Peptides against a protein of PDB entry 2YKT. Designs and how they scored, part 230

Target 1, 231 residues: chain A of PDB entry 2YKT
Amino acid sequence: SRSEEMHRLTENVYKTIMEQFNPSLRNFIAMGKNYEKALAGVTYAAKGYFDALVKMGELASESQGSKELGDVLFQMAEVHRQIQNQLEEMLKSFHNELLTQLEQKVELDSRYLSAALKKYQTEQRSKGDALDKCQAELKKLRKKSQGSKNPQKYSDKELQYIDAISNKQGELENYVSDGYKTALTEERRRFCFLVEKQCAVAKNSAAYHSKGKELLAQKLPLWQQACADPS

## One batch from the design tools (peptide; made by RFdiffusion4, then SolubleMPNN)

Design b2_p29_6_s4 (from b2_p29_6, 14 letters changed)
Fold by OpenDDE base, seed 4:
Structure b2_p29_6_s4 (fold): chain B 231 residues (1-231), chain A 29 residues (1-29)
Amino acid sequence: as target 1 above (231 residues)
Amino acid sequence: SSEQERLEELRKLSKEYEEELKKFEEEEE
């Protein structure tokens, strides 16, 4: 029937969210944590490299003929420090505003969806059972009327059951239809939530990249000229 | 703009999702 088909579609939407979307989201969070860890590793390694560069700058500053190059090397390390600070801010936001929030919400969402699906199934079944009961009672009434000496006695009751069946059928169809729309909306909201959180990360990432580009674009010409312009 | 309208729709749906989860959490406790 139309209602049965739509019921199956509704359940499939919930199942898709629970069995595909949420597990994929958990994997996304796990991959995000791995990415964060790798970036932290890069940060640590970079610190060692540029600290060593500072040491080279110190040696240049102590030299007789290369003092001006010491300042250049210090500037290179300082620009790196500033870029790294922006990266750390981005990573902090990435962790606190995306990963942690998604991790907390995905577990809560699993319980929410289970309850929502159960509620829908219970109500759908209740309406279906009520319809079946009315249909069965009408059938019994018709059998009783057929065997009666006064069938007209049951005519009003028969009409009542027919009307009840019609109303319950319509109610069931509407409930399932609304349930399907609700399920689709639930799915869409979850994708929108993910997109919104990822947009925040993208903005922070853009700020990091922009700052790095600006700093390097400003200083690189000066550094390139340093050896050609001795003091 | 069309893009601004789209962004607003995304924000609205995201907010509704968060609110519904919050209500559920409060009811579960």
Scores: peptide ipSAE 0.240, ipTM 0.790, DockQ to the pose 0.775
Fold by OpenDDE base, seed 1:
Structure b2_p29_6_s4 (fold): chain B 231 residues (1-231), chain A 29 residues (1-29)
Amino acid sequence: as target 1 above (231 residues)
Amino acid sequence: SSEQERLEELRKLSKEYEEELKKFEEEEE
């Protein structure tokens, strides 16, 4: 029946969220943590590299003919420091605003969805059972009426059952239909939440890239000129 | 305008998700 099909669709949406979306989200979080670790590793490695660059700058400053280049090398290291600070800020946001929040909510969401599905199933079954009962009672009544010498005695009751069946059928169909819409909304909200959190990450990433671009664009001509214009 | 409306819808749905989870958590306590 239409209601049965819609019911199956509704359950499948919830099951898809619980069995596909949430596990995938957990994996996403895990991959995010790996990504964070790698980026932290980059930051650490970069620090070593630019610390070594500073050492080269010190040597230049101590040289007889390349003192001015020492300042250039120091500036390069300083720009790097600023860029890395921006990266660290991005990573902090990535961790605190995305990964941690998703991790906390995914577990809670599993329980939420289980409860929501159970509630839907319980009510759907209740309405279905009530409908079946009325249908069965009508059938019994009709059998009784056919065997009676006074069928008119049961006419009013028959009409009542017919009306009740019609109403219960409508209620069941509406409930299942609404349930399906609700389930789809639940799915959409979860994707929206993910998108919104990822947008925050994207914004912070953009800030990181913008800062780097700005600083390097500002200083690079100066650094290039330093080699072209020896003192 | 259409893009802005879509973004607003996304934000709304995201917020609703958080609110529903919060309510559920409170009910479990």
Scores: peptide ipSAE 0.240, ipTM 0.788, DockQ to the pose 0.751
Fold by OpenDDE base, seed 5:
Structure b2_p29_6_s4 (fold): chain B 231 residues (1-231), chain A 29 residues (1-29)
Amino acid sequence: as target 1 above (231 residues)
Amino acid sequence: SSEQERLEELRKLSKEYEEELKKFEEEEE
């Protein structure tokens, strides 16, 4: 029946969220944590590299013929420091605004969806059972009527059951239809939430990249000419 | 719909999700 098919579709949406979306989201969070860790590792390694560059700058500053190049090397290290600071800010946002938020909500969502599905199933079953009962009663009544010499005696009651069945059928169909729409909305909301949180990360990442580009674009020409233009 | 309208819809649905979860959490307490 239409109601049965719609019911199946509704349950499938909930199952898709519970069995596909949420596990995938947990994996996404895990991969995000790995990514964060790797970026932190890059930051640490970069610090060592540019600290060593500073040391080279110190040597240049102590030299007789390359003193001005010391400042250039220091500037290179400083620009890197500024870029890394922006990266650290991005990582903090990545952790706090995306990973933590998703992690907290995915666990809560599991319970929420279980409860929501159970509620839907319980009510759907209740309405279905009520319909089945009325149909069964009508069938019994018709059997009695067929065996009776006065079938007109049951005509009013038959009409009552027919009306009740029609009403309950309509109610069930509407409930299941609404349930399906609700389920689809639930799915969409979760994707929207993910997109919104990822957008925040994207904005912070854009800021990081923009700052880095600006700083390097400003200084790189100066550094490139440093050897040609001794002080 | 315009890009702006789409963005607003996204924000709305995201917020509704958060609100529903919050409500559920409060009911569990």
Scores: peptide ipSAE 0.237, ipTM 0.787, DockQ to the pose 0.760
Fold by OpenDDE base, seed 3:
Structure b2_p29_6_s4 (fold): chain B 231 residues (1-231), chain A 29 residues (1-29)
Amino acid sequence: as target 1 above (231 residues)
Amino acid sequence: SSEQERLEELRKLSKEYEEELKKFEEEEE
């Protein structure tokens, strides 16, 4: 029936969120943590590299013919430091605004969805059972009427059951239909939440990249000219 | 603009999701 099909669709939406979306989100969080760790590792490794670059700058500064190149090397290291500071800020935001928020909510969401589905199923079943009962009673009444010498005796009761069945059928259909709409809305809201959190990450990332671009664009021409200039 | 309206709709839905979870958490406690 239409109501049965709609019921299946409704349950499938909840199941899709619970069995596909949420597990995938957990994996997304895990991958995010790995990404964060890797970026932190990059920062650490880069520190060693640019510290060594500073050492080269010191040597240049102590040289007779390359003193000005010492300043260039120091500037390169300093720009890197500033870029890394921006990266660290981005990572903090990434952790606090995305990963932590998702991690806190995903487990709660699992319980929420379970409860929501259970509530829906219970009410759907209740309405369905009530409908089935009325249908069964009507069938019994009709059987009794068919065997009776006075069928007219049961006519009013038959009409009452018919009306009750019609009303209960309508209520069930409406309930299941609304349930389906609700389930779809639940799914959409979860995706919207993810999108919004990822947008925040994207903005922070853009700021990081912009800062790096600005700093390098400012200095790179100077650094490129340094070797062409006489000492 | 249509784009701004869409963005606002997304923000609204996201907020509603957070509020629903919050309510559930409060009820579960």
Scores: peptide ipSAE 0.229, ipTM 0.779, DockQ to the pose 0.741

Design b2_p29_7_s1
Fold by OpenDDE base, seed 2:
Structure b2_p29_7_s1 (fold): chain B 231 residues (1-231), chain A 29 residues (1-29)
Amino acid sequence: as target 1 above (231 residues)
Amino acid sequence: MSELEKYEEEEKKEKEEKEEEEKRLLEEL
């Protein structure tokens, strides 16, 4: 039946969220935490690099013929430090705006979805059982009418059951149809939440890349010329 | 057949048609 098919589709949406989406989201969060840890390792390694660059700048400043190159090396190290600071801010956003919020949502969602599915199944079954009962009573009435000397006595009651069956069938179909739309909306809401959180991370990532590009574009011409212009 | 038997047969036919239509509606569920 159309209602049974729509019911199966509705249950399959809930099952897909619980058995596919939520486990995949937990894995996504785990991979995000691994990526965050690796980027933190990059930040630590970068600190060692620009500290060593500062040391080279100190040696240049102490030299007789390369003093001006000391300032260039210090500027290079400072730009690296500023770029790494922007990376650290991006990582804070990545943790707070994406990972933490997704982790909170996925933990709450298991109970919510189980309750929503159970509510839908209970009401769908209740409406189905009420329809089946009316159909069974109509069938009993028809059998009683066929064995009666006065079948017309049951005509009004037969019409009442037919009308009740039609109404209950329409209610069941509408309920299952609305249930399917609701399930699809629940699925879409979860994907939209993921997209919105990724957009927040993307904005912070863009700020990191923009700041790095700006700083390097400003200084790189000066640094490239430094060896050609002895002072 | 008496007029009453004809009326009972027509009522039976209308009932069978309604039952078939109801059965179709139930099968479309």
Scores: peptide ipSAE 0.017, ipTM 0.324, DockQ to the pose 0.010; fails the geometry check
Fold by OpenDDE base, seed 1:
Structure b2_p29_7_s1 (fold): chain B 231 residues (1-231), chain A 29 residues (1-29)
Amino acid sequence: as target 1 above (231 residues)
Amino acid sequence: MSELEKYEEEEKKEKEEKEEEEKRLLEEL
């Protein structure tokens, strides 16, 4: 029936969230932690590289013919430090605003969805059973009326069962329909939350890239000219 | 102090100041 199909669809939405979405989200969080670790590794490796660049700047500053290039190399290292600080800020936001919040939410969500699905199933079954009972009672009443010398005495009760069946059928259909809409809303809410958190990450990433571009654009012309001006 | 040592001290100081600020913000919450 239409109601049974809609019921199946509703259950499938909840099952898809619990069995596909939530495990995939846990994997996403794990991959995010791996990505964070790799970026922290880049940060560490970059520090060593630019510390070594500062050492080259010291050697230039000690030279007779390249003293001014020492300052250039120090500026390059300092700009890198500022860019790296912006990256670390982005990583902290990535951890605190995305990974931690998703991890907390996915753990709570499994329990919530299980309870929500069970509640829906219980009420759907209750309404279905009540409908089936009324249909069974109508069938019994009709059999009793057919065997009676006075069928007219059952007419009012037959009408009452017909009306009750119609009402219970409508209530079941509405409940299952609303259940499906609710399930789809729950699914959408989870994707929206992920999108919103990724937007925050994207904003912070944009700030990192913008800061790097700004600092490098400001200094790069000066650094490019440093070798053209022989002392 | 070498320029490398100055760079390392400035990096360390900025990190410590940021960690203290984060700690203060967490304590105000």
Scores: peptide ipSAE 0.005, ipTM 0.216, DockQ to the pose 0.011; fails the geometry check
Fold by OpenDDE base, seed 5:
Structure b2_p29_7_s1 (fold): chain B 231 residues (1-231), chain A 29 residues (1-29)
Amino acid sequence: as target 1 above (231 residues)
Amino acid sequence: MSELEKYEEEEKKEKEEKEEEEKRLLEEL
C-alpha cells in the first residue's frame, strides 16, 4: 500500500542517517583532526626555516656592503610571522567552529535518532494494529450477519465499522506522511549544519589567504628591487 | 532527563492514551 511504502521510506531515512551519515561524519572529523595536526606540523617546520632566514639577515646586517639586504631578509621573516599568525587563527576556528561542534552533535545524535525512530515505529504499529483490529471485527460482523435470520440487525454496526476503518486508515496515512516529512527534515538539518560550519571555516580560510596575498603583494616588488640597486 | 528519556516517556504516555482510546472506541461500537 501507499502507507507501507512511505513507512519503508521513513525507516530508510533514519537508517541512512544512523548507518551512513553519522559514521561518515565521524570519519570526516577524524580526517579533519589529521589535517589540523599536519598544518600544525607545517607551522612548526616553517618557524625553523624562517628563524634560519633571520640568521642570514643578521649576517647581512653585519656586512659593510649588504646592510640593506639584511633589512629585506628581516622583512621576509616578519611577513611570514604575520601570515603564520593568521594561519593559527584559522586553525583555532577550524578546531572550535567545525571539529568540536561536529563531535558534540554526532555523539548525541545516535541516542536521539534511536529514540525518534522507536517512537515513530511504536506509534505507526499502534495505528496499524488498531486498523487491523477494526477490519477483523468488520469481517466477523459480516460473517455473523450472513449466518443470521435477521441481517438488518447488524446494518448500523457494519456502517459504524466501515466509518471507523476509513477514519483509522486516514489517520495512519497522515501519520506516516508526517513521519516521512519529519525524517527528511532531520536529514536535511544535519547536512545544513555541516554546510554552515564548513562556510564558517571557509570564511576564516579566505581571511588567511587574503592576508598572505596582501602582505606578499605589498612587499615583493621592494624585495625584488633590493638586488638590482647595488650600493 | 536525557532527550532519549523524554522520548521514551512520551512514547509510553502516547501508548497508554491510545490503548484507552481504542478501549473506548470498542465499547462504543
Scores: peptide ipSAE 0.014, ipTM 0.302, DockQ to the pose 0.077
Fold by OpenDDE base, seed 3:
Structure b2_p29_7_s1 (fold): chain B 231 residues (1-231), chain A 29 residues (1-29)
Amino acid sequence: as target 1 above (231 residues)
Amino acid sequence: MSELEKYEEEEKKEKEEKEEEEKRLLEEL
């Protein structure tokens, strides 16, 4: 029946969230933590590299013929430091605004969804059983009427059962339909939350890339000319 | 101030800011 199909669809939405979405989200969080760790590792390794570049700048500054190149090397290291600081700020936002919040939600969600599904199933079954009972009683009444010498005696009661069945059928269909809409809304809300948090991360990432581009674009022409213009 | 001194001062400020932020984060836990 249409109600049975809609019921199956409703249950499948909840199952998809619990069995597909939430595990995938946990994996996404784990991959995010791995990515964060790798970027932190890059930050650490980069510090060592640019500290060594500063040392080369010191040597240039002590030289008679390359003194101005010392300042260039220091500027290169400083620009990198500023870019790296912006990366660290982006990583903090990535951790606090996305990973932590997703982790908190996904841990609570399994219990919530299980309870929501169970509540839906219990009420759906209750309405279904009540409908089935009325249908069974109508069938018994009709059988009794067919065997009776006075079928008209049962006509009013038959109409009452028909009306009750119609009402219960409508209530069940509406309940299942609303249940499906609710389930789809719950699914959509989870995806929307992920999208919104990822948009915040993307905005912070754009700021990082913009800052890096700005700093390098400002200084790179100067650095490129440093060797061609011996002071 | 030399470019090296500027670099060292900014690196020092950044370290102090990180230590303060880490302290704030630890106090919120």
Scores: peptide ipSAE 0.000, ipTM 0.195, DockQ to the pose 0.011

Design b2_p29_7_s3
Fold by OpenDDE base, seed 3:
Structure b2_p29_7_s3 (fold): chain B 231 residues (1-231), chain A 29 residues (1-29)
Amino acid sequence: as target 1 above (231 residues)
Amino acid sequence: MSELEEYEEEEKKKKEEKEKLEKLLKELL
């Protein structure tokens, strides 16, 4: 029936969230943590590299013929430090605004969805059983009427059952339809939350890239000229 | 118990279960 089909669709939405979306989201969080760790590793490795660059700048500053190149090397290291600080800020936001919040939600969501599905199933079954009972009673009444010498005695009661069946069928259909809309809304809000959090990450990432571009664009022409025009 | 009393008791149990589930859902939101 239409109601049975819609019921199956509703259950399938909840199952898809619990069995596909939530496990995939857990994996996404895990991959995010790995990515964060790798970027933190880049930060650490870069520190060593640019500390070594500073040492080269010190040597240049001590030389008689390359003093101005010392300042260039120091500027390169300082620009890197500023870019790296911006990366660390982005990573902090990535951790606190995305990963932590997603992790908190996904841990609770399994219990929530299980309860929501169970609530829906309980009420759907209750309405279905009530409908089935009325249908069964109508069938019994019709059998009694067919065997009776006075069928007219049962006519009013038959009409009452027909009306009750119609009403209960309508209530069941409406409930299942609303259940399906609710389930789809639950699915959509989870995707929307993910999109919104990724938008925040994208903004923070854009700020990091913009800062890096700005600093490098400002200094790179000066650094490129330093070897051509010795002081 | 009459069939009616049994039905009323079953409907009462279903209502109580529904209310428990609603409470749980509110706690988990």
Scores: peptide ipSAE 0.020, ipTM 0.506, DockQ to the pose 0.027
Fold by OpenDDE base, seed 2:
Structure b2_p29_7_s3 (fold): chain B 231 residues (1-231), chain A 29 residues (1-29)
Amino acid sequence: as target 1 above (231 residues)
Amino acid sequence: MSELEEYEEEEKKKKEEKEKLEKLLKELL
């Protein structure tokens, strides 16, 4: 029936969230943690490289003929430090605003979805059983009427069961339809939450890239000229 | 029990289960 098909569609939405979306989201979180760890590793390795650059700047500053190049090397290291600080801020945001919040939600969601699906199934079955009962009673009444010497005695009751069946059929169809809309809304809410959190990450990433570009664009011309001016 | 009493008891159990599920859902939202 139409109601049975819509019921299957509703259950399939909940199953898709529980069996496809939530496992995929857990994997996404795991991949995010791996990415965070790798970027933290880059930050650490970069610190070692630019600390070594500072040492080269110290040596230049101690020289008679290259003293000004010491300042250039220090500026290069300092600009890098500022870029790395911006990366660390982005990583903190990535962790706190995306990964942690997704992890908290996905952990609770299995219980929520199981309860929501069970509630829907319980009510759907209850309405279905009530309809089936009315249909069965109408069938019994019709059999009794056919065997009776006075069929007219059962006419009013037959009409009442027909009306009750029609009403219960409509209620079941409406309930299943609303259940399907609710399930689709639950699915959409999860995707929207992911998109919103990813937008926050994208904003922070843009800030990191912008800051790096700005700092380098400001200083790079100065550094390029430093070797052209013999002191 | 009459068929009516059995039905009333089943409907009561369904109502209680529904209320428990609604409470759980509210706590998890």
Scores: peptide ipSAE 0.021, ipTM 0.500, DockQ to the pose 0.028
Fold by OpenDDE base, seed 5:
Structure b2_p29_7_s3 (fold): chain B 231 residues (1-231), chain A 29 residues (1-29)
Amino acid sequence: as target 1 above (231 residues)
Amino acid sequence: MSELEEYEEEEKKKKEEKEKLEKLLKELL
């Protein structure tokens, strides 16, 4: 029946969230943690490189003929420090605004979805059983009427069961239809939340890239001229 | 128990289970 098909579709939405979406989201969080760790590793390695560059700047500052190049090397290291600070801010946001929030939600969601699916199944079954009972009683009544010398005695009761069946069938169809809409809304809400959190990450990433581009664009012409214009 | 009393007891149990599930869902939201 249409109701049975919509019921199967509803259960399949909940199953898809529990068996496909949530495990995939857990994997996404794990890959995010790996990416965060790798970026932290890059930050640490970069610090060592630019600390060594500062040491080269110190040596230049101690020389008689290259003193001004010491300031250039210090500026290069300082611009890097500012870019790294922006990266650290992006990483904190990535951790706190994406990973932690997704992790908290996905752990609670298994229990929530199990309870929601169970509630839906319990009520769907209750309405189905009530319909089946009325259909069974109508069938029993019709058998009694066919065996009776006075079938008219059962006509009013037959009409009452037909009306009750129609009402219960309509109620079941509406409940299953609303259940399907609810399930699709639950699925969409989870994808929307992921998209919104990724938008926050994208904004923070854009800020990091913009700051790096701005600082380097400002200083690079000065650094390129430093060897040609001894002061 | 009459068939009616059995039905009423089953409907009561279904109602209690529904209320428990609704409470659980509310606690998880």
Scores: peptide ipSAE 0.014, ipTM 0.401, DockQ to the pose 0.027
Fold by OpenDDE base, seed 4:
Structure b2_p29_7_s3 (fold): chain B 231 residues (1-231), chain A 29 residues (1-29)
Amino acid sequence: as target 1 above (231 residues)
Amino acid sequence: MSELEEYEEEEKKKKEEKEKLEKLLKELL
């Protein structure tokens, strides 16, 4: 029946969230943690590189013929340090605004969805059983009427069962329809949450890239001229 | 109702159901 098909669709939505979405989200979080760790490693490695660049600047500053290039090298190291600081801020946001929040939600979600599905199934079955009972009673009544010398005796009661069946069928269909809408809304909410959190990450990433571009664009012309005009 | 009328009514219900589902999906997207 239509109600049975829509019931199966509803159960499949919950099943897809529990068996496909949530495991995939856990994997996404794990990959995110790995990515965070790698980026933190980049920041650490960058510190060593910039410290070495500063050392080259010190040597230039001690020279008789390259003193001005010492200041350029120091500025280069400082700009890179500022870019790395911006990366660290992005990583903090990535951790706190995406990974932690997703981890908290996905951990609780399995229990919630199991309970929601069970509630839906219990009520759907209850309504189905009530419909089946009325249909069975109508069938019994019709059998009695066909065997009776006075079929009109059962006409009013037959109409009552037909009405009750119609009402219960409509109630079941509405309940299953609403259940399906609810399930789809639950699925959409989870995807929307992921998209929103990823948008926050994208904004922070854009800020990192913008700051880097700004700092380098401001200083690069100055650094390029430093070798062209020996003092 | 003839068997044909019952069939036509069932097909009409299926069509209305499909349209409702498609509308719902569009509203949720």
Scores: peptide ipSAE 0.006, ipTM 0.291, DockQ to the pose 0.019; fails the geometry check

